# Peptides against a protein of PDB entry 3QIS, part 155

Target 1, 334 residues: chain A of PDB entry 3QIS
Amino acid sequence: PSLELSRREFVFENVKFRQLQKEKFQISNNGQVPCHFSFIPKLNDSQYCKPWLRAEPFEGYLEPNETVDISLDVYVSKDSVTILNSGEDKIEDILVLHLDRGKDYFLTISGNYLPSCFGTSLEALCRMKRPIREVPVTKLIDLEEDSFLEKEKSLLQMVPLDEGASERPLQVPKEIWLLVDHLFKYACHQEDLFQTPGMQEELQQIIDCLDTSIPETIPGSNHSVAEALLIFLEALPEPVICYELYQRCLDSAYDPRICRQVISQLPRCHRNVFRYLMAFLRELLKFSEYNSVNANMIATLFTSLLLRPPPNLMARQTPSDRQRAIQFLLGFLL

## One batch from the design tools (peptide; made by RFdiffusion4, then SolubleMPNN)

Design b2_p18_1_s1 (from b2_p18_1, 8 letters changed)
Fold by OpenDDE base, seed 5:
Structure b2_p18_1_s1 (fold): chain B 334 residues (1-334), chain A 18 residues (1-18)
Amino acid sequence: as target 1 above (334 residues)
Amino acid sequence: SSSDFLKRFMEELRKEVY
């Protein structure tokens, strides 16, 4: 079997969070026999491509002189954004197109990623007084390392060393402040807030706005700004309630005094974000007659975002655990 | 009140961001 490929090198410029890019190429059976093609893993890889890449179709049959179009789709989801923001991963891959009883054909994938405040830690964002696109990638790495150390110090109840002329971190990320301040000003009377989806084009504009500027006003509808807040919270590498406190939140869910003690043990930035969000949501609930928002709906929605099970426990979450997690948040909304 | 806390918190953050 033999194939002819129209292209073997692909460049994806300016890859962004949640922005789909597509490149197409054609394969033709220039042999005299039918062939089966498939993308196969390299040695030591479990998958034929990185999580942000997909081939469609990834396998198929070609008769002699038959031709098929293959799409290479690049999409950075919440599952890939953090490792791309840190520079741990890059927009580079090699695909192996295998023919059954035939040759291997190599495809080179390259490009550049543009960092996002989405998928960046709360600790790192509290150290960023400027938009993330203004921060050199080398400094992003340093800020993440420093943020990890400060989180560990906070969890161990170590007294912050009087570290020198380091600028005081923000109390909460500016991105969360911008989203919540906008919603507080303009969305308290918005009918079906957090129930109506935003527009995908507006969501992309909001993400780009937060990554590149400190706006006076966020673009888009109240629904798009509300959904952008949900996407932001979902994309956090560590949820607002740290994984280390997950089980204690479930165990305390029916004791409001213990719930408050658990929250007091969060790292400073996480604790501030939690208190800020709960204060906003309690204010929003006062306008329930206008916005159709109730405590059970809000608790159910935000529980999956703020109080995520640790990765090792995700497959074992029971309906009882989910109900306890909802009850934990209800104790801060009522 | 929760409203007063939220307003104060937002005003403190405004001074840190702008």
Scores: peptide ipSAE 0.224, ipTM 0.878, DockQ to the pose 0.891
Fold by OpenDDE base, seed 4:
Structure b2_p18_1_s1 (fold): chain B 334 residues (1-334), chain A 18 residues (1-18)
Amino acid sequence: as target 1 above (334 residues)
Amino acid sequence: SSSDFLKRFMEELRKEVY
């Protein structure tokens, strides 16, 4: 069996969070026998491609002289955004197109990623007074490392934030502030807020806006701005309620006093973001007659974003755990 | 009130960002 490939080198320029890019190529059976093709893992890999890449179809049969189009889809989800922001991963891969009883064909994937404030830690963002796209990639790594060290110091309550020569971190990320300030100003009376989906084009504009500028106004509908806040919270590498406090939140869910004590143990940035969001959400609930937002809906929606099970417990989350998590958040909304 | 807290918090952040 033999294949002819129309292209073997693919370049994905300016890859962004949640922006799908597609490159297509054709494979043709130029042999005299039917062939089966598949993308196969390299010797040390479990998958045929990196998590941000997909081939469609990834396998198939070709009759003699048959041609099929293969799409190479690059999509940076919440699962890949953090490692791409840090430069730990890159838009580079090698795909192995295997032909049964034939040879391997190598495809080269390359490109560049544009960093996003989405998928960046709260600690790092609190240190970024400028848009992330203005920050040199080399400094992003340093900011993440420094942010990790300061998070640990804050958790341990060991050192007051050294009021040293470094610019004082923001109380909350400017990106969260921009989103919440917009929603507070313009969306309190928005019917079906957080219930109506945003538009994908507007979401991309909002992401690009937050990554590249400090706008006076966020573009898009209130629904798109609201969904952008949800996406932002979902994409956080560490949720607003840190993983180490997850179980304590569940255990305290029916004691409002203990719940407040648990929140007081959060790192400064996380604690500030939590309090800020709860204050905003309580304000939205005052306008329930206009926005159709109720405490149960908000608690259910935001609990999955703010109070995520740690990765090692994700598979073990019970319906009781979910209800406790919702109850925990309700104690801050009511 | 939660509203007064939110407004004050927003104003403080505005001064830090702009």
Scores: peptide ipSAE 0.152, ipTM 0.850, DockQ to the pose 0.921
Fold by OpenDDE base, seed 3:
Parts: sequence; C-alpha cells; structure tokens
Structure b2_p18_1_s1 (fold): chain B 334 residues (1-334), chain A 18 residues (1-18)
Amino acid sequence: as target 1 above (334 residues)
Amino acid sequence: SSSDFLKRFMEELRKEVY
C-alpha cells in the first residue's frame, strides 16, 4: 500500500483559548491495492495527538485512486489552556499516519499560542496589573512559581515575609473585577441572566478584550458577559475554593459558623474573590422579580464552578456530596 | 449591608486597577 499526501507541514499561528483553527490536506491511494489508514500513537504516547489537536477522520479506508480530505483541528479547551499559558506545553506535535501493512507518514504540527487570563491562576492574575498579553512568557512562569509559594505560605498561616521589593498584589484579578462590575452595573435587571447562553463571537471578543486591555466597558450582551464569568471560573486551574478545603466545605455544609471559618482559611486572593462573588450574587438576588434568578438556581450553577471536587475524587462524587456542596454555598447567598 | 460591602470593594479595586 502507498499514499500520496498533499501536505506534511502545518503551522497554526496565533492559537487562542476557545478559538477553533483548521488546516486541511488530502491523502490519495496511489497504489494498486486498497489501504486502511489510521493515526497512531508514537512510542510511549497514549494518544495519537496532544489534547488540543484532532484529526478528522482519524482513520479510514481508501480504494485505489481514492482521495480523502483530512482536517487537522486545533482547539484549546479548559483542559489544555493552563499548560499552554505557562509554556509547559506548546503548539508543537508530530502525527504518525500509519498504513496497515505499509509505511508510516509523519506530519509536523507547529505554531504559537497567545496566553489568556482564562486558565491562569488567581494568584498569578493578582500579580498582573497589566493585561496578560503585555506580560512576557518568561515572566508568566515566574509569576506562577511565586504565586504557588505564596499560596502555600497562606495555607500554612505563615506571615508573609516582608520581601520588601515585590509589588503589592491586587485584592482580586482585574479580569473578574471587570466582569462583575459590568454585570452589577448593567445586568441586575436582565431577564434569564446566567440561564440564556451568550453568543460565541461575543465571548471571543470578551476574552480578547480581557487578554489585551483594561476596558472601561466590556463588549457584548449581558448574557455573553455573564457566560464569560462562568467560563472564567470553570477554566481556573485551582477553583475559587481551593481543592485542599473541598472536604471541609462538605463536612461543614450545615454549620454556617464553621463554613465561615473554612472560607477564612483560603489564600487571600481566593478568599477575596469568594467574598466578592457572594456579595455580587446576594445583590443580584434582590432583583429576582426582574432577572428571574433565585438562590437555588445560583447555588446549583456556581457550586460546580467554585467548589469542584479534586481531580482524584471527581469520579467518586456522590449525590449527597453535591447536595452538601450546594448547601455550603446557599449559606452565603441567604 | 452586602451592597455597602460590594460598593466599597468595587471602589478599592478601581483604585488598584486604574
């Protein structure tokens, strides 16, 4: 069996969070026998490609002189955004197109990723007074390392060393402040807020706006701004309530005094974001006659974002655990 | 009130960002 490939090198320039890019090529059976093709894992890899890449189709059958179009799709989801933001991963891969009883064909994938405030830690964002696209990638790595150390110090109740040279961190990320300030000003009377989906084009504009600027106003509908807040919270590598406190939140769910004590043990930025969001949501609930938003709906929606099970426990979450998590959040909304 | 806390928090953040 033999194939002819129209292209073997692919470049994906300016890859962004949640923005699909596609490159296409053709494969032709230039042999005299039918062939089956498939993308196969490299030696020691579990998958034929990185999580942000997909081939469509990834396998197929070609008669002699038959041609098929293959799409290479690059899409950075919440699952890949954090490692791309830190530069731990890059827009680089090698695909192996295998022919049954034939040879391998190698495809080279390259490109560049543009960092996003989405998928960046709250600690790192509190140290960024400028838009993330103004921050050198090398400095993003340093900010994540410093942020990890400060998180650990905060959890251990260690007094911050007066490292007299580090700029004072923001109380909360400017990005979440911009989103919540917009919603507070313009969306309190919006019917079906957090229930109606935003527009994909508007979501991309909001993401790009927050990554590149400090706007006076966020573009898009109130629904798109509301969904952007949900996407932001979902994309956090560490949820607003840190994984270390997850079980304690569940255990305290019916004791409002203990719930407040648990929240007081959060790292400063996480605690500030939590208190800020709860204050906003309590204010939003005062307008329930206009926005159709109630405490149970909000608690159910935001619990999955703010109080996530640790990755190792995600598959073991019971309906009782989910109800306790909702009850924990309700104690801050009522 | 929760509103007073939110307003104060917003104003403190505004001074830190702009």
Scores: peptide ipSAE 0.207, ipTM 0.875, DockQ to the pose 0.954
Fold by OpenDDE base, seed 2:
Structure b2_p18_1_s1 (fold): chain B 334 residues (1-334), chain A 18 residues (1-18)
Amino acid sequence: as target 1 above (334 residues)
Amino acid sequence: SSSDFLKRFMEELRKEVY
């Protein structure tokens, strides 16, 4: 069997979080026999491509002189955004198109990723006084390392934050402040807030706006701004309630005093974001007559975002654990 | 009130961001 490929080199320029890009090519059976093609893993890889890439179709049959179009789709989800922001991963891959009883054909994938405040840690964002796209990539790496070290120092209660050398961090990320300030000003009376989905185009505009500027006004509908807040919280590499406190939150769920003590043990930025969000959500609940938002809906929605199980426990979350997590959050909303 | 806390917190952040 033999194939002819219309293209073997693909460049994905300016790849962004949640923005789908597509490149297409043709494969033609220039042999005399039917052939089966498939994308296969390289040696020591579990998958035929990186998590942000896919081929469609990824396998198929071709009769002699048959041609098929293959789409290469690049999409950075919450699962790839953090490693791309840090430069740990890059928009580079090699695909192996295997022909059954034939040869391998290699495809080269390249490109560049544009960093996002989505998928960046709360600690790093509190150190970013400018939009992430204005921050040199080298400084992003340093900010992530410094953020890890400061988080560890804060948890260990050991060394006073050396007040002297680094610029004072923001109390909360400017990005979450911008989202919440917008929602507080404009969305408290919005019917079906957090229940109606946003527009995908508006979500992309909001993400781009937060990555590139400090706007006076966020673009898009209140629904899109509300969903952007949810996406931001979901994309955090570590949730607002740190994984280390997850079990203690569940154990304390029916004691509001212990719940407050658990929250007091969060790193400063995480604790500030939590208190800020709870203050906002309690304010939003005062307008329930207008926005159709209730405490149970909000607790159910935000619990999955703010109080995520650690990755090792995610597959084992029981309905009881979920109910305890909701009850924990309800104690801050009521 | 929660509103007064939120408003004060937002005003402090506004001075840090703008």
Scores: peptide ipSAE 0.217, ipTM 0.875, DockQ to the pose 0.958

Design b2_p18_1_s2 (from b2_p18_1, 10 letters changed)
Fold by OpenDDE base, seed 3:
Structure b2_p18_1_s2 (fold): chain B 334 residues (1-334), chain A 18 residues (1-18)
Amino acid sequence: as target 1 above (334 residues)
Amino acid sequence: SASDFLRETMARLRKEVY
C-alpha cells in the first residue's frame, strides 16, 4: 500500500490559550489495494501526539484512489497551558502516520505559543506588575522558579519574606483584581451571575485583554467577565487552596476556628487571593435579591475551583469529601 | 469588615498597578 500526502509540514503561528487552530491536509491512496492508516505513538510515547494536538480522523480506511481530509487541531486547554507558559513544552511535535503493511509518514508540527496569565501561578502573577505578553520568556521562567521556591519557604514557615531589596509582590494578581473590581462595580445586581455562560468570543477578548494590557474596563458582558474569573481559577496550576492543605480543609470543615487556621497557613499570595475572593463573594451575597446568588450555589461552584483534590486523589473523591469541601467554603461565606 | 478589606485591597492594587 502507498499514500500520497498533500502536505507534511504544519506551522501554527501565535497559538493562544483556548483558541482553536486548524490545519488541513489530504491523504490519497495511490495504490491498487485498500489501506488502513492510523496515527501511532513514537517510541516511548504513550500517545500519538502532545495533549494540545489532535488529528481528525486519527485512523481510517481508504479504497484505491480514495482521498480523505485530515484536520490537525491545536487547542491549548487548562491541561497544557502551564507547561506552554513556562516553556517546558513548545508548539513542536512529530506525528507518525502509519500505513498498515506500508511505511510510516512523518508530519512535522511547529509554531509559537503566546503566554497567558491563565495557567500561570499566583506567585508568579503577584510578581508581574506588567501584562504577561510584555514579560520576556526568560523572565517568566525565572519568576516561576522563584515563585516555587517562595511558596515552599512560605509553607515551611522557614524564612520571612525578606522585605528588603526585591520589588514587593502585589497583594493579589492584577488579573484577579481587574476581574473582581469589574464584577464588584458592575455585576452585583446582575441576575443569574455565575449561572449564565459567557460568550466564547467575549471570553477570548477578555483573555487577550488581560494578557496584553491593564485595562480600565474589561470588555464583554458581566456573564463573560464572571466566567473568565472561573476559567482563571480553574486554569491555575496550583489551586487557591494549595493541594498540601486539601485534606486539612476537609478535616476542619465543621470547625470554623480550625478552618481559619488552615487558611492562615497558605502562602501569602494564595491567602490574600482566598480572602479577597471570599470578601467579594460575601458582598455579592448581600445583593442576592437582585442577582439570584446564594451561599450554597456559590460554595458549590467555587469549591471545585478553589479546593481541588490533589491529582493523586482526584479519582477517589467521595461525595462526603465534596460535601466537606463545600462546608469548608460555606464557613467563609456566611 | 469584609467590605473594607475588599475596598482597601482594590485601592492598594490600583496604586501599585497604575
Scores: peptide ipSAE 0.386, ipTM 0.926, DockQ to the pose 0.896
Fold by OpenDDE base, seed 1:
Structure b2_p18_1_s2 (fold): chain B 334 residues (1-334), chain A 18 residues (1-18)
Amino acid sequence: as target 1 above (334 residues)
Amino acid sequence: SASDFLRETMARLRKEVY
C-alpha cells in the first residue's frame, strides 16, 4: 500500500486560547490495493498527537484511487493553556500517519502560541500590571517561578512579605477586576445573567482585549462578559480555592466559622480573589428580581469553578461531595 | 459591607492600573 499526501508541513501562526485553527490536506491511495491508515503514537508517547492537536479523521480505509480530506485542528483548551503560557509546551508536533503493512508518513506541525491571562496563575497575574502580551516571555517564566515561591511562603505563614522595593502585587488580577467592574456597572439588572451563554466571537474579543490591553470598557454583551469570567476561573491552573484546602472545605461545609478559617489560610491573592468574587456575587443577589440570579444557582455554578477537586480525586467525587462543596460556597453568599 | 469592600477594592485597583 502507498499514499500520496497533498501536504506534509503545517504552520499554525498566532495560536490563541480557545481559537480553533484548521488546516486541511488530502491523502490519496495511489496504490492498487485497499489500505487502512491511522495516526499512531511515536515511540514512548501514549497519544498520536499533543492535547491541543487533533486529526479528523484519525483513521480510515481507502480504496484504490480514493481520496480523503484530513483536517488538522489546533485548539488550546483549559487543559493545554497553562503549559503553553509558561513555554513548557510549544506549538510543535510530529504526526505519524501509518499504513497497515505499509510505510509511515511524517507530518510536521509548527507554529507559535500567544500567551493569555487565561490559564495564568493568580499569583503571576497579581504581579502583572501590564497586559500579558506586553510582558516578555522570559519575564513570564520569572513571574511564574516567583509566584510559586510566594505561594509557598504564604502557605507556610512564616516569612513576612519583605516590603522591599519590588512593586507591590495587585490585590486581585486586573483581568478579574475588569470583568467584575463591567458586570457590577452594567449587568446587575441583566435578565438571566450567568444563565444565558455568551457569543463565541464576543468571548474571543474579550479574551484578546484582556490579553492585549487595559480597556475602559470590555467589548461584548453582559452575557459574554459573564461567561468570560466563568472561563477565566475554569482555566486557572490552581483554582481560587487551592487544591490543598479542598477536603477541608468539604469537611467544614456545615460550619460557617470553620469555613471562614479555611479561607483565611489561602494564599493572599487567592483569598483576595475569593473575597472579591463573594462580595460581587452578594451584590448581584440583591438584584435577583431583575437578573433572575439566586444563591443556589450561583453556588452550584461557581462551586465547580472555585472549589475543584484535585486531579487525583476527580474520579472519586461523590454527589455528597458536590453537595458539601455547594454548601460551603452558600455560606459565603447568604 | 460587602458592597463597600467591593467598591473600595474597585476604586483601589482603578488607581493602581490606570
Scores: peptide ipSAE 0.373, ipTM 0.922, DockQ to the pose 0.946
Fold by OpenDDE base, seed 4:
Structure b2_p18_1_s2 (fold): chain B 334 residues (1-334), chain A 18 residues (1-18)
Amino acid sequence: as target 1 above (334 residues)
Amino acid sequence: SASDFLRETMARLRKEVY
């Protein structure tokens, strides 16, 4: 069996968080026998491609002289955004298109990723007074490394970080501030806030806006701005409530005093973001007659974002754990 | 109040970012 491929080199320029890119090519059976094709893992790989890449179809049969279109889809989700932001991963891959009883065909995937404030740590973002696209990639790496070290120091040292010669970190990321400030100004009376989905095009505009600028006003509907806040919180590599405190939050869920003590143990940036969000959400709840927002809905929605189970415990989350997590947040909303 | 904290925080951040 043999195939003819219309293209073997693919370049994905300016790949962005949540922006789907597609490149297509054709494979043709130029042989005299039916062939089965499949994308196969390389040696030591578990998958035929990186998590941000997909082939569709990834396998199939071709009769003699049959042609099929294959789509190579590049999509950076929350699962890949952090490693791409740090430069740990890149928009580069090699796909192996295998023919049963035939040869392998190699496809080269290349391109560039544009960093996003989405999927960047709260610690790094608090140090980032300019849009992320203005920050050199080398400095992003340094900021993530420094952020890890500062988180570790903040957990170990109750000592206020010596306000050394480095610019004071922001109290909360400017991106969270921009989103919340917009919602506070314009969305408190918005009917069905956090219940109506945003528009995908507007979400992309909001992401691009936050990555490239410090706007006076965020583009899009209040629903899109609200959803962008949810996406931002979901994409955080470390949730607003650090994984280390997850179990303590569940254990304290019915004691508001202990809950406040647990939150006081958060790193400064995480604690500030938590308090800021809770203050905003409590303000939003005052307008429940207008926005149809209630404490149970908000607690349920934000629990999955703010109080995520550690990756090692995700498979073990019980309905009781989820209810405790909701109860924990309710104690800050009421 | 929570509202005061929110407003003060936003006002501070505005001065730090702009």
Scores: peptide ipSAE 0.363, ipTM 0.919, DockQ to the pose 0.948
Fold by OpenDDE base, seed 2:
Structure b2_p18_1_s2 (fold): chain B 334 residues (1-334), chain A 18 residues (1-18)
Amino acid sequence: as target 1 above (334 residues)
Amino acid sequence: SASDFLRETMARLRKEVY
């Protein structure tokens, strides 16, 4: 069997979080026999491509002189965004198109990623007074490293470090402030807030706006701004309630005093974000007659975002654990 | 500044929680 490929090199310029890009090519059976093609893993890989890449179709049959179009789809989800923001991974891959009883054809994938405040740590964002796209990549790496060290110090030292002459971190990320301040000003009376999906185009505009500017007003509907807040919280590499406190939150779920003590043990930035979000959500609940938002709905929605099980426990979360997690959050909303 | 507005908003919302 033999194939002709219309293209073997693909460049994905300016890849962004949640923005789909597509490149297409054709494969033609220029042989005399039917062939089966498939994308196969390289010798040391479990998958035929990186998590942010997909081929469609990834396998198929071609008769002699038959041609098929293959789409290469690049999409950065919450699962890849943090690694791409840090520069640990890049928009580079090699695909192996295999023919049964035939040759391997290599495809080169390249490009560049544009960093996002989505998938960046709360600690780094608290140190970032400018939009992430204005921050040099070298400084982003340093900010993540410094943020990790500061989180560890904040967990180990009950004593306020003399924050030396370094610029004091923000109490909460400006991106969270912008989203919450917008919702507080404009969305308290919005019917079905957090229940109606946003528009995908508006979500992309909001993400781009937060990555590139400090706007006076966020673009898009209240539903899109609300969903952008959910996406932001979901994309955090470390949830607002740190993984280290997950079990203690479940254990304390029915004791409001112990719940507050657990939250007091969060790193400063995480604790501030938690309190800020709870303040906002309690304010939103005052307008329940207008926005149809209730404490049970909010607790159910935000629990999965704020109080995520650590990766080692994700597969083992029981219905009882979920109910305890919801009850924990309810104690801050009521 | 954006930092001043953030501080004011944080000061307001802190009074709503506690």
Scores: peptide ipSAE 0.169, ipTM 0.804, DockQ to the pose 0.118

